# Peptides against a protein of PDB entry 6DSZ: the designs that were tried, part 265

Target 1, 361 residues: chain A of PDB entry 6DSZ
Amino acid sequence: NYVVTAQKPTAVNGCVTGHFTSAEDLNLLIAKNTRLEIYVVTAEGLRPVKEVGMYGKIAVMELFRPKGESKDLLFILTAKYNACILEYKQSGESIDIITRAHGNVQDRIGRPSETGIIGIIDPECRMIGLRLYDGLFKVIPLDRDNKELKAFNIRLEELHVIDVKFLYGCQAPTICFVYQDPQGRHVKTYEVSLREKEFNKGPWKQENVEAEASMVIAVPEPFGGAIIIGQESITYHNGDKYLAIAPPIIKQSTIVCHNRVDPNGSRYLLGDMEGRLFMLLLEKEEQMDGTVTLKDLRVELLGETSIAECLTYLDNGVVFVGSRLGDSQLVKLNVDSNEQGSYVVAMETFTNLGPIVDMCV

## One batch from the design tools (peptide; made by RFdiffusion4, then SolubleMPNN)

Design b2_p24_8_s2 (from b2_p24_8, 16 letters changed)
Fold by OpenDDE base, seed 5:
Structure b2_p24_8_s2 (fold): chain B 361 residues (1-361), chain A 24 residues (1-24)
Amino acid sequence: as target 1 above (361 residues)
Amino acid sequence: MSTTLSFTEEELKNFEPKVVRYPL
């Protein structure tokens, strides 16, 4: 089925930053329905490199770097469960997108989850995890020696997973997820055994989190663990330390997206349904033994943007605000506030012409 | 039952993302 869009899609469904074109290039990748736009981030702004038509609406788009790859590979999953791993290859003036892997990951039996498709990659690139259906977690092992990617399902006892991530710094691939049961929302962890193709007990769990806990952020080392974002609260847990804040400023609107600013997980951008942009800060405490622990969490209002479907920090305080409902923006974060108390300045605006009705011809 | 999905080389060949070059 060729999706012939009479007009190019302008609504952004996802964005990711990484090193896709080369090891040295900083790229912004933008998913606009069936279209992937690839940019190089420059001091002058976004330089378009290539646009790629996908065989369906992009549902997952993640960059990852397997051990001994010089640049990032791109994982894409479509809404019709077509998965691919893409590589950018330049040969002189010729630019090709190479398909390293492709296949359909649809199961014959399963209830599609109401919260949609979730795709995640282990930070050590050991596997891709997919929550496509209630009560199933699909694993795609990332083995370099295997030319054939063999996906398998693990049964998940928790039927209503809201969000899931792989944790950092785990000896085995470990997922952390928010789920709903009749008693409320909870956070649980599982180790994923590739050998046994089962879940083992994870390092920690937190029962009875906030009723509206909606997002999990995996925190890199040295902190490790996860941040759980709710409607009223933000919590950190790493199995040893638990810390919760309930800043009144986040109660006004639901946080819907996040992006890590610092590689060490010290700062995160948060976007809400009103287009408010926040900074979440993880305050460090250095112990006498040289261990770094989380001292506190803070949330600061930076300003207002278009309503973000996705956020990605580029470099030098520049952020791409991918919007589905409004115009996407390139914004600058400033150290000092303007006269209105905003730290956000719009640099560029990308007009959204509204929802493209894909006519499947 | 583990549904093993293999990505075949033939499926790989049929998945040519239509590369639209941005007009430089």
Scores: peptide ipSAE 0.029, ipTM 0.480, DockQ to the pose 0.022
Fold by OpenDDE base, seed 3:
Structure b2_p24_8_s2 (fold): chain B 361 residues (1-361), chain A 24 residues (1-24)
Amino acid sequence: as target 1 above (361 residues)
Amino acid sequence: MSTTLSFTEEELKNFEPKVVRYPL
């Protein structure tokens, strides 16, 4: 009896922070292939709460809080298109992960997108959006009155979507996406009509962005709009304001992940392929009418970490660096630099034993 | 084709993620 102590996967392929166990608890959720790890963030560090085996490799993991939920729900999509919505339930010492919804969102017809699976949630929790296939955008309406979530596809004319997010502060659910055509890369917005099951014209578009524009960050109010990250440039656009920076420091390595630090979207962590950690800062300008507009964008090099697959800001300048290629880390951001000019101090390192290649024998 | 995600409690028994209880 080979008790193959199946070595637990250690390579991180996703992480998210929110209030999953309770309204008061700050949680770190870590996706390691087919495994979900749930931690409570404490002053003493990460307290493990539960590990969950998922039916397949986690491709999307997002926390969201529907209206009138006291805590966040977890949306998971696997690489085999199995979707679920999970709830944490504690009853005394009993801890259960309740499946609120489940299903397979695979289409019979479609070309799987080369940029992989993208899953996004509307900030107002009106819908989940899925880019699974070229020329299709799948919508899962989040209706409380419906015992059944009925996903539908909207045709997307833009076949080569690079990244997509839902925007904040929109009356209707609005997506912003980078796409590629024969003329280059562009940014476009669409409103999603749940009633008509179609796209309406969005508030803005930007043709001919940087050729290597790869990521969209939706910016919360009061700024609104989106940040588009390229190889050489970082661009903000909200329909009324356009601002681009091209800091030379970001040209050295491709930015591959991001995470919002402040709830108002004033700061973002950026990680590159060399393990450099940056802070993107949105400088505010207060108008005479009390409106807040973007004045400028700034990028600061914080230091070096393991190569991040994902980043998540926890609290008090603590960041989890989820690594697939190296060891994951808990790092502290300091206000003052060390003698080497780094603002980053490693607090804890989580050994990566390598990717568990599921050898399908 | 619409994919239906079911909220029905009854079918959930088979998809219960194997709860690895951490020993306290």
Scores: peptide ipSAE 0.033, ipTM 0.508, DockQ to the pose 0.022
Fold by OpenDDE base, seed 4:
Structure b2_p24_8_s2 (fold): chain B 361 residues (1-361), chain A 24 residues (1-24)
Amino acid sequence: as target 1 above (361 residues)
Amino acid sequence: MSTTLSFTEEELKNFEPKVVRYPL
């Protein structure tokens, strides 16, 4: 009996922040293959709370707060299409992770998408959306009165979805996605009808975006809309306003991850394949009617980190850099640059011992 | 054919949509 003491996974493949342990605690949740690590963010750093073994490789990990919940719930989808909704419950010193819901969302028929599994949650927690297969969008309604979550598929005419998000501030759940066709890459929106189980025409579309447009960021109110990130350009669109920038600095390496800094969507961290960390800034224009519109977009190079698979702004300029290829880092963003012109200082480094190859025996 | 997949759920008592204003 070779007890292969499987080393714990160290490569980070996802991270999320929110209020999972309590309404007051700021948590960092880290996905390391089949392992979930839960931390509380403190003034002293990351305090480990619990580690959870998952029944498969974590492919999606999203925090969401249904109405009436005091704290966030965790949605996890595995690479084998096992889904669960988890709750953290503490009773004195006893810490339990409760499975509120679980199931398998695999379809019998479908081509797995080459861009992998995408899982998104409506900002108003009306549904979970899953792009698992080409030409299908799976919806998991999040209804309070439902004893069972019943997933269904909507046919998506756009077969090659690159990225998808739910938009903020929409009366109906509305997705925004980048897709590719023979003419190039485009952005489209659809409203999701839970009643009819179909897509309705969304508020806007943008044909012929940048050929390498790869990421959609949903922007919260007051701006609304979305940011589309390409290889050469960053584009904002909300239906009424379109603005694109092409900062030369982003052409050097592909932006691969992002994280919102400000709740109002005024700033985003961007990470590229070279480990460069950027700040994307949305400049506000206040109109005479008190409406806030986007004036401009700006990108600033903050510095260099490990190559991020995921980024999470925590608090007070502290950022977790989750790396799959290198060491994960806790970094501080400073207001002033160092002598090298960097605004980034590494606070802590988490050694990556490499990918645990799950030898499927 | 809409493949309806059922999730077993223990306690959906308080699912209402909140705009999560992250207090960051």
Scores: peptide ipSAE 0.030, ipTM 0.547, DockQ to the pose 0.016; fails the geometry check
Fold by OpenDDE base, seed 2:
Structure b2_p24_8_s2 (fold): chain B 361 residues (1-361), chain A 24 residues (1-24)
Amino acid sequence: as target 1 above (361 residues)
Amino acid sequence: MSTTLSFTEEELKNFEPKVVRYPL
């Protein structure tokens, strides 16, 4: 009887960074199918802290810090709609992952969206938003005074949402989303009323964006607004400022992931389907009133990596490249290019043994 | 229909993540 030791999953399907183990620790959390790996980012590299087996494939993994928490909490949603909020607790050498909340968020009625599960958290931690089904947006209010999180659905008129994010700096929780209709792709915003359990008209919309607009990046203050990534174009919009670029280099391969480098949203990493790593730069202009506006957008090719499913900027120019199709990497971004014109140096490579095919024997 | 996510310790038994400790 060869106990085929079920090979641990190695393909990465998500990664996030934050302060999960403590307020001071920088963590990298890696989702590998049903496994969560927790690392501390150190000067020497990634220090493993704990692995956590989940009761399903991780579909959403987001860190968030509710008002008055000292460290981040972890929201996980599985592909079978099991949701939990996890807290890391260390007591001497004892490490516990505390479930603060759990439940199944599956609806009895709804068409599962073809673009899959989207889970987002309001930057002010007022709510979690879930796009699970066409024409529905599920809201989980994050009320600290409630011992029970009561999720509810709001109807979306827009049936084909491509991507959605919460915006920064909004008085009410505000979503920005790309959707498709028979006329093309569009960007719209809605305010989410927790009180009335409805959408209100958001601050702005942009009809007829690029036909292949696929991603929304919420930009923090001072810029605010959103970046819309397409196949041919990158667009910034905040209601007052609109700016689009169409750098020829991005047309060669589809951008599939992004990660914010700077807390102020001045730089973003972009990864494409060929494993090219880009820097998106937001050039600032300071107005006479002291307001900061977007002057320009620039894209720079940094180099080549494994095909990223997810990217996470850590610290000191170190980036984790989470790959599903290839080996995951820890890479260094350099200020100066090498002899080949690359700013990227691989520091560590994590062998991907491929998808665990559940051989149903 | 509202879905309730519980914060109660008693209901947590059904969703305990399997902890694998790394040997330090």
Scores: peptide ipSAE 0.047, ipTM 0.727, DockQ to the pose 0.021

Design b2_p24_8_s3 (from b2_p24_8, 14 letters changed)
Fold by OpenDDE base, seed 4:
Structure b2_p24_8_s3 (fold): chain B 361 residues (1-361), chain A 24 residues (1-24)
Amino acid sequence: as target 1 above (361 residues)
Amino acid sequence: MTHTLSFTVEELLNWKPVRTVYPL
């Protein structure tokens, strides 16, 4: 029995930051195929805490904090449609990852979406949404007492969903999604009724967005609404305000990932297919009534990194660049540019030894 | 915890804007 010690996966396919180990700890969680790596972010750098082997390739990894939890829980969905909610528990030196809930969310009938698995969590932690199959939106209600993740499907009339997010500040869980039809790409919203297990009409829609609109970013309060990222344009919409920019610099390469920098959604990191790192800025306007509106959108080129599969802002201008194709990096964002005009400095590089080819023997 | 950003939104707004915001 040759135990081929399969090399540990090094390619990053997801990353998230939050408070998983404690309420006070800032964590970086990294998905490397079937492996979850948990770090504590410290002033000295990344401290490894635990590595966890998952029961399949991680397809979705999201932190969320249900009402009355002191720390974040971790939702994981695998490529084999196994879902779990994980909790970190420490008792002295003993570290356990507890499965709070689990389930298989695979449907017997459905066409797997060509754009892959999308998993999203309602900001108020009322539900998890999954786009697994064309024309279906799967809902997992979040309930504290549920050890078994139960799901139901809602039919989407829009068969070709490109991206979907839950919006912030909605009385009912509300999704915003980009979809494609024969006329082009559009943005639509739906309210999700847990009770009736149906969609209600959402607060707004925008027909005929950019033809290559590929990503939805839900913007927290006070702005609310969503950012739609295309190949040529970046659009903000909240139902009342529409604003689009077409900075020529983003046209050079497709933006493929994003991460929110500020809790209020004033800044986002954007990564493209060339490894360029951008800052998207939402310029605030305060009205006389104390309402905050979006004045303008700006995009600034920060510099170049490894080609990001995922980005996560840590703290103090430090960003983790998770790369599938290249080496992952910790980078520092500086206020002042270097001699080359870059605001990005590599702090640490994590060698990517390539994909683990599952040799099906 | 409020993350201590190495730069403010205001500091970033002082960056030389990429000049050509074309309104769609």
Scores: peptide ipSAE 0.029, ipTM 0.488, DockQ to the pose 0.014
Fold by OpenDDE base, seed 2:
Structure b2_p24_8_s3 (fold): chain B 361 residues (1-361), chain A 24 residues (1-24)
Amino acid sequence: as target 1 above (361 residues)
Amino acid sequence: MTHTLSFTVEELLNWKPVRTVYPL
């Protein structure tokens, strides 16, 4: 019996940064199919802390901090609709990953969405939202004492949701989503009533966005609102301000991932299908009343990396490039360009041995 | 093509470290 030690997955399908191990630690969490890797980000690089086997492919992985928690909790959803909320506990040398809550969120009825599973968390940690099936938005209320993840569905009139996020700074949990209908792609917002288990009209909508609008970025305060990324354009909208740019450089390859650099949403990393790394900048205009508005959007090419499935800014210009198709990388963003005109330098490369082909032996 | 940054590199790459994790 050759126990073919199933090669550990090396392809990255998700990454997040936060404070999972402690309030003081900066962590990088990496999803590699059924494996979760937990690192502490240190001056010397990534220190491995724990690996966790999941009972299925990780489809969603998000860090969140409910009120009164000292550190972040981890939400995981698997491709088989197993949801859990995980907590890291360390007691001396003993490291435990505790399941705070779990549940299966699979519906008996529904068309699985062609654009896959989307999982989002309200910035105020009031709920988790899941787009699993066409015409349904699943809500998991975030109650501190609930070990069982109870969920309910709200019907979406919009059957073809492309991407969805919770907005920041909303009195009620508010989603912003790109959807497609026969007329094209549109952006809409809904308030989510936990009490009534329904959608209320959101603060704004934008009909007829770019036909290939594919991603929503929720922008934190002071700007608020959302960024909509397409093939040809990047659009900001917050209900009061609308601004679109169409930088020719983004038209060359589809932007596929993003990550916020600044807590205030002034900068975002963008990765495209060619492994190009961009910085999106939100220029501030301070009004005479002290309000901060968006003046302009700009996109700058930083350099080239492995094709990112996910990006996460760590600190000090260090970025983790999680790649499914190529080697994952730690890269440094430098102020000075190299001889090739790139601001990106690879610090470390993590060999991707490819997808675990289930060799049916 | 050398893409000329439309920003100063200092504006783009003003890394205010939240923590000194990696050397500058």
Scores: peptide ipSAE 0.060, ipTM 0.703, DockQ to the pose 0.019; fails the geometry check
Fold by OpenDDE base, seed 5:
Structure b2_p24_8_s3 (fold): chain B 361 residues (1-361), chain A 24 residues (1-24)
Amino acid sequence: as target 1 above (361 residues)
Amino acid sequence: MTHTLSFTVEELLNWKPVRTVYPL
């Protein structure tokens, strides 16, 4: 019996922070291929709580809190299109991960999108949206009593969606997406009607954004709207206000991940393909009527890390850098720069042993 | 071995907000 001690996967392909174990606990959840690792963030560092084996490679991992839930629920979608909603339950020393809902969301017909699986959750927890196939947007209505995740498709006229998010502060669930057509890349919004199972016209659109626009960030209230990240530019749009910056520092390497630092969307971490870590800042302008508008956008280089596949801000300037290509890290953001001008200090490094090629023998 | 990754309490708790360098 060769107990091939199957090396545990070490490459990180997703991470998220929230309140999964309790309302009070801050958790870090890490996806490593088929494995979910759950930590509690403490003043003493990361405390491991549980590891969970999934029925496939984790493709989407998102925390969300429906109305009337005391803690976050976890949505997972696998690369085999198995969807589940998980709940953490502790009873004394017994820790259980309960499947509240599950379903397979695979379509019999569809071209899998080249940019992979995108999964998003409406900020008001009305639905989950999935871009799995070109020309289709899959909707999973969120119902508390529904143990079976039912989905339906809405046809997208825009065949080549690059990225998509749900917007904040919308009366109806509203998506914002970057798409490509023969004329270039564009941004569009759609309202999602659960009743009619169709798209309605969204609040705004922007034709002819940057040719390499690759990422959409939904901005919380009071700003609302979205940030569009390209190779050369960062653009804010909310329907009323448009603002673009083209800081030379971002041209060197493509921004590949982001994470919101402040609940109000005033700061975002950005990671590029060279492992550079940036802060994106949304400067406020308070109007005389008490309305808050975007004054300006700023980008600041914080320092260098491992090449991030995902970033998540924990607390107290601590960031988890989830890396697929290199070692994952816990890093501290400092107020004062070091002698090299870096605001980033590595607190801990998690050795990546490389991709476990699951040789299915 | 549950590797509790230990940081100094000072490193985690004494975060002066990056707001001082990067004001909102």
Scores: peptide ipSAE 0.028, ipTM 0.480, DockQ to the pose 0.025
Fold by OpenDDE base, seed 1:
Structure b2_p24_8_s3 (fold): chain B 361 residues (1-361), chain A 24 residues (1-24)
Amino acid sequence: as target 1 above (361 residues)
Amino acid sequence: MTHTLSFTVEELLNWKPVRTVYPL
């Protein structure tokens, strides 16, 4: 009996940064298949705090801070549609991960979407949205007292949703999504009525976006709106302002992940399928009335990393590059380039031993 | 907490494009 000590998963399939352990602690949370790793980001690097086994492959992992919470809560959805909201509690040396709410959000009827599970949280923490099945948007209302996650479905007319996000600064929870129909790819918005359990017409739409538009980034205030990333173009839209760029450099490889650097949405990291790391910059223009508008979009190549499955900006120019295919990395962003013209320096590399194939021996 | 950035947006905006951002 070779007790093959089940090798811990090393491939990263998700990462998020926030304040999970305390209000003051900056955390990096890493999803490695069924395992959640929790780190504190320190001046000396990553300090491991806890590892948590999940009841399935982590498909969604998002931090959110409901009103009146001092620290972030963690939403997890597994590939088996088990949802939970987790809280970190520390009492002296005792560290507990508490399930505040749980539920199974699987539907008996529905075609699982080809683009997989999408889970999003309203920035005002009014609801969680889930695209699990074609033509359905599942809503989980976020009530503080709910130990059991109750969900309902809203029918989407748009069967082929590519990506979806909640927008910022909306009076009602508003989704923005890229969808495909026989005419191409389009962007649409819907308001989500919790009361009526229906979609209302959103503030804007954009028909006939780039054919390979694949990602929506919700932009915080003061800009608001969304960024749509394609193969060849990056587009900003907020209903009033439209701005598109087509930097030739992004055409070389598909952008596959993004992460917001600044809370105000002025900068985003972008990672492509070649392991290139970009900075997307939103240049602001201050109007005479004190309104802030988008002046321009810029994309700068920072350097190369492992192929990112996920990116998260930590602090002080440090980025975690979560890789599924290669080694995950901590990298430093520098203001000055090295001799090779790279602004990226690898600080630490985490060996990926590949997929733990459950070799049932 | 506000992240302590190693660089500002303004500093990044002043970077020389590593590659031509705009099609010539």
Scores: peptide ipSAE 0.022, ipTM 0.440, DockQ to the pose 0.015

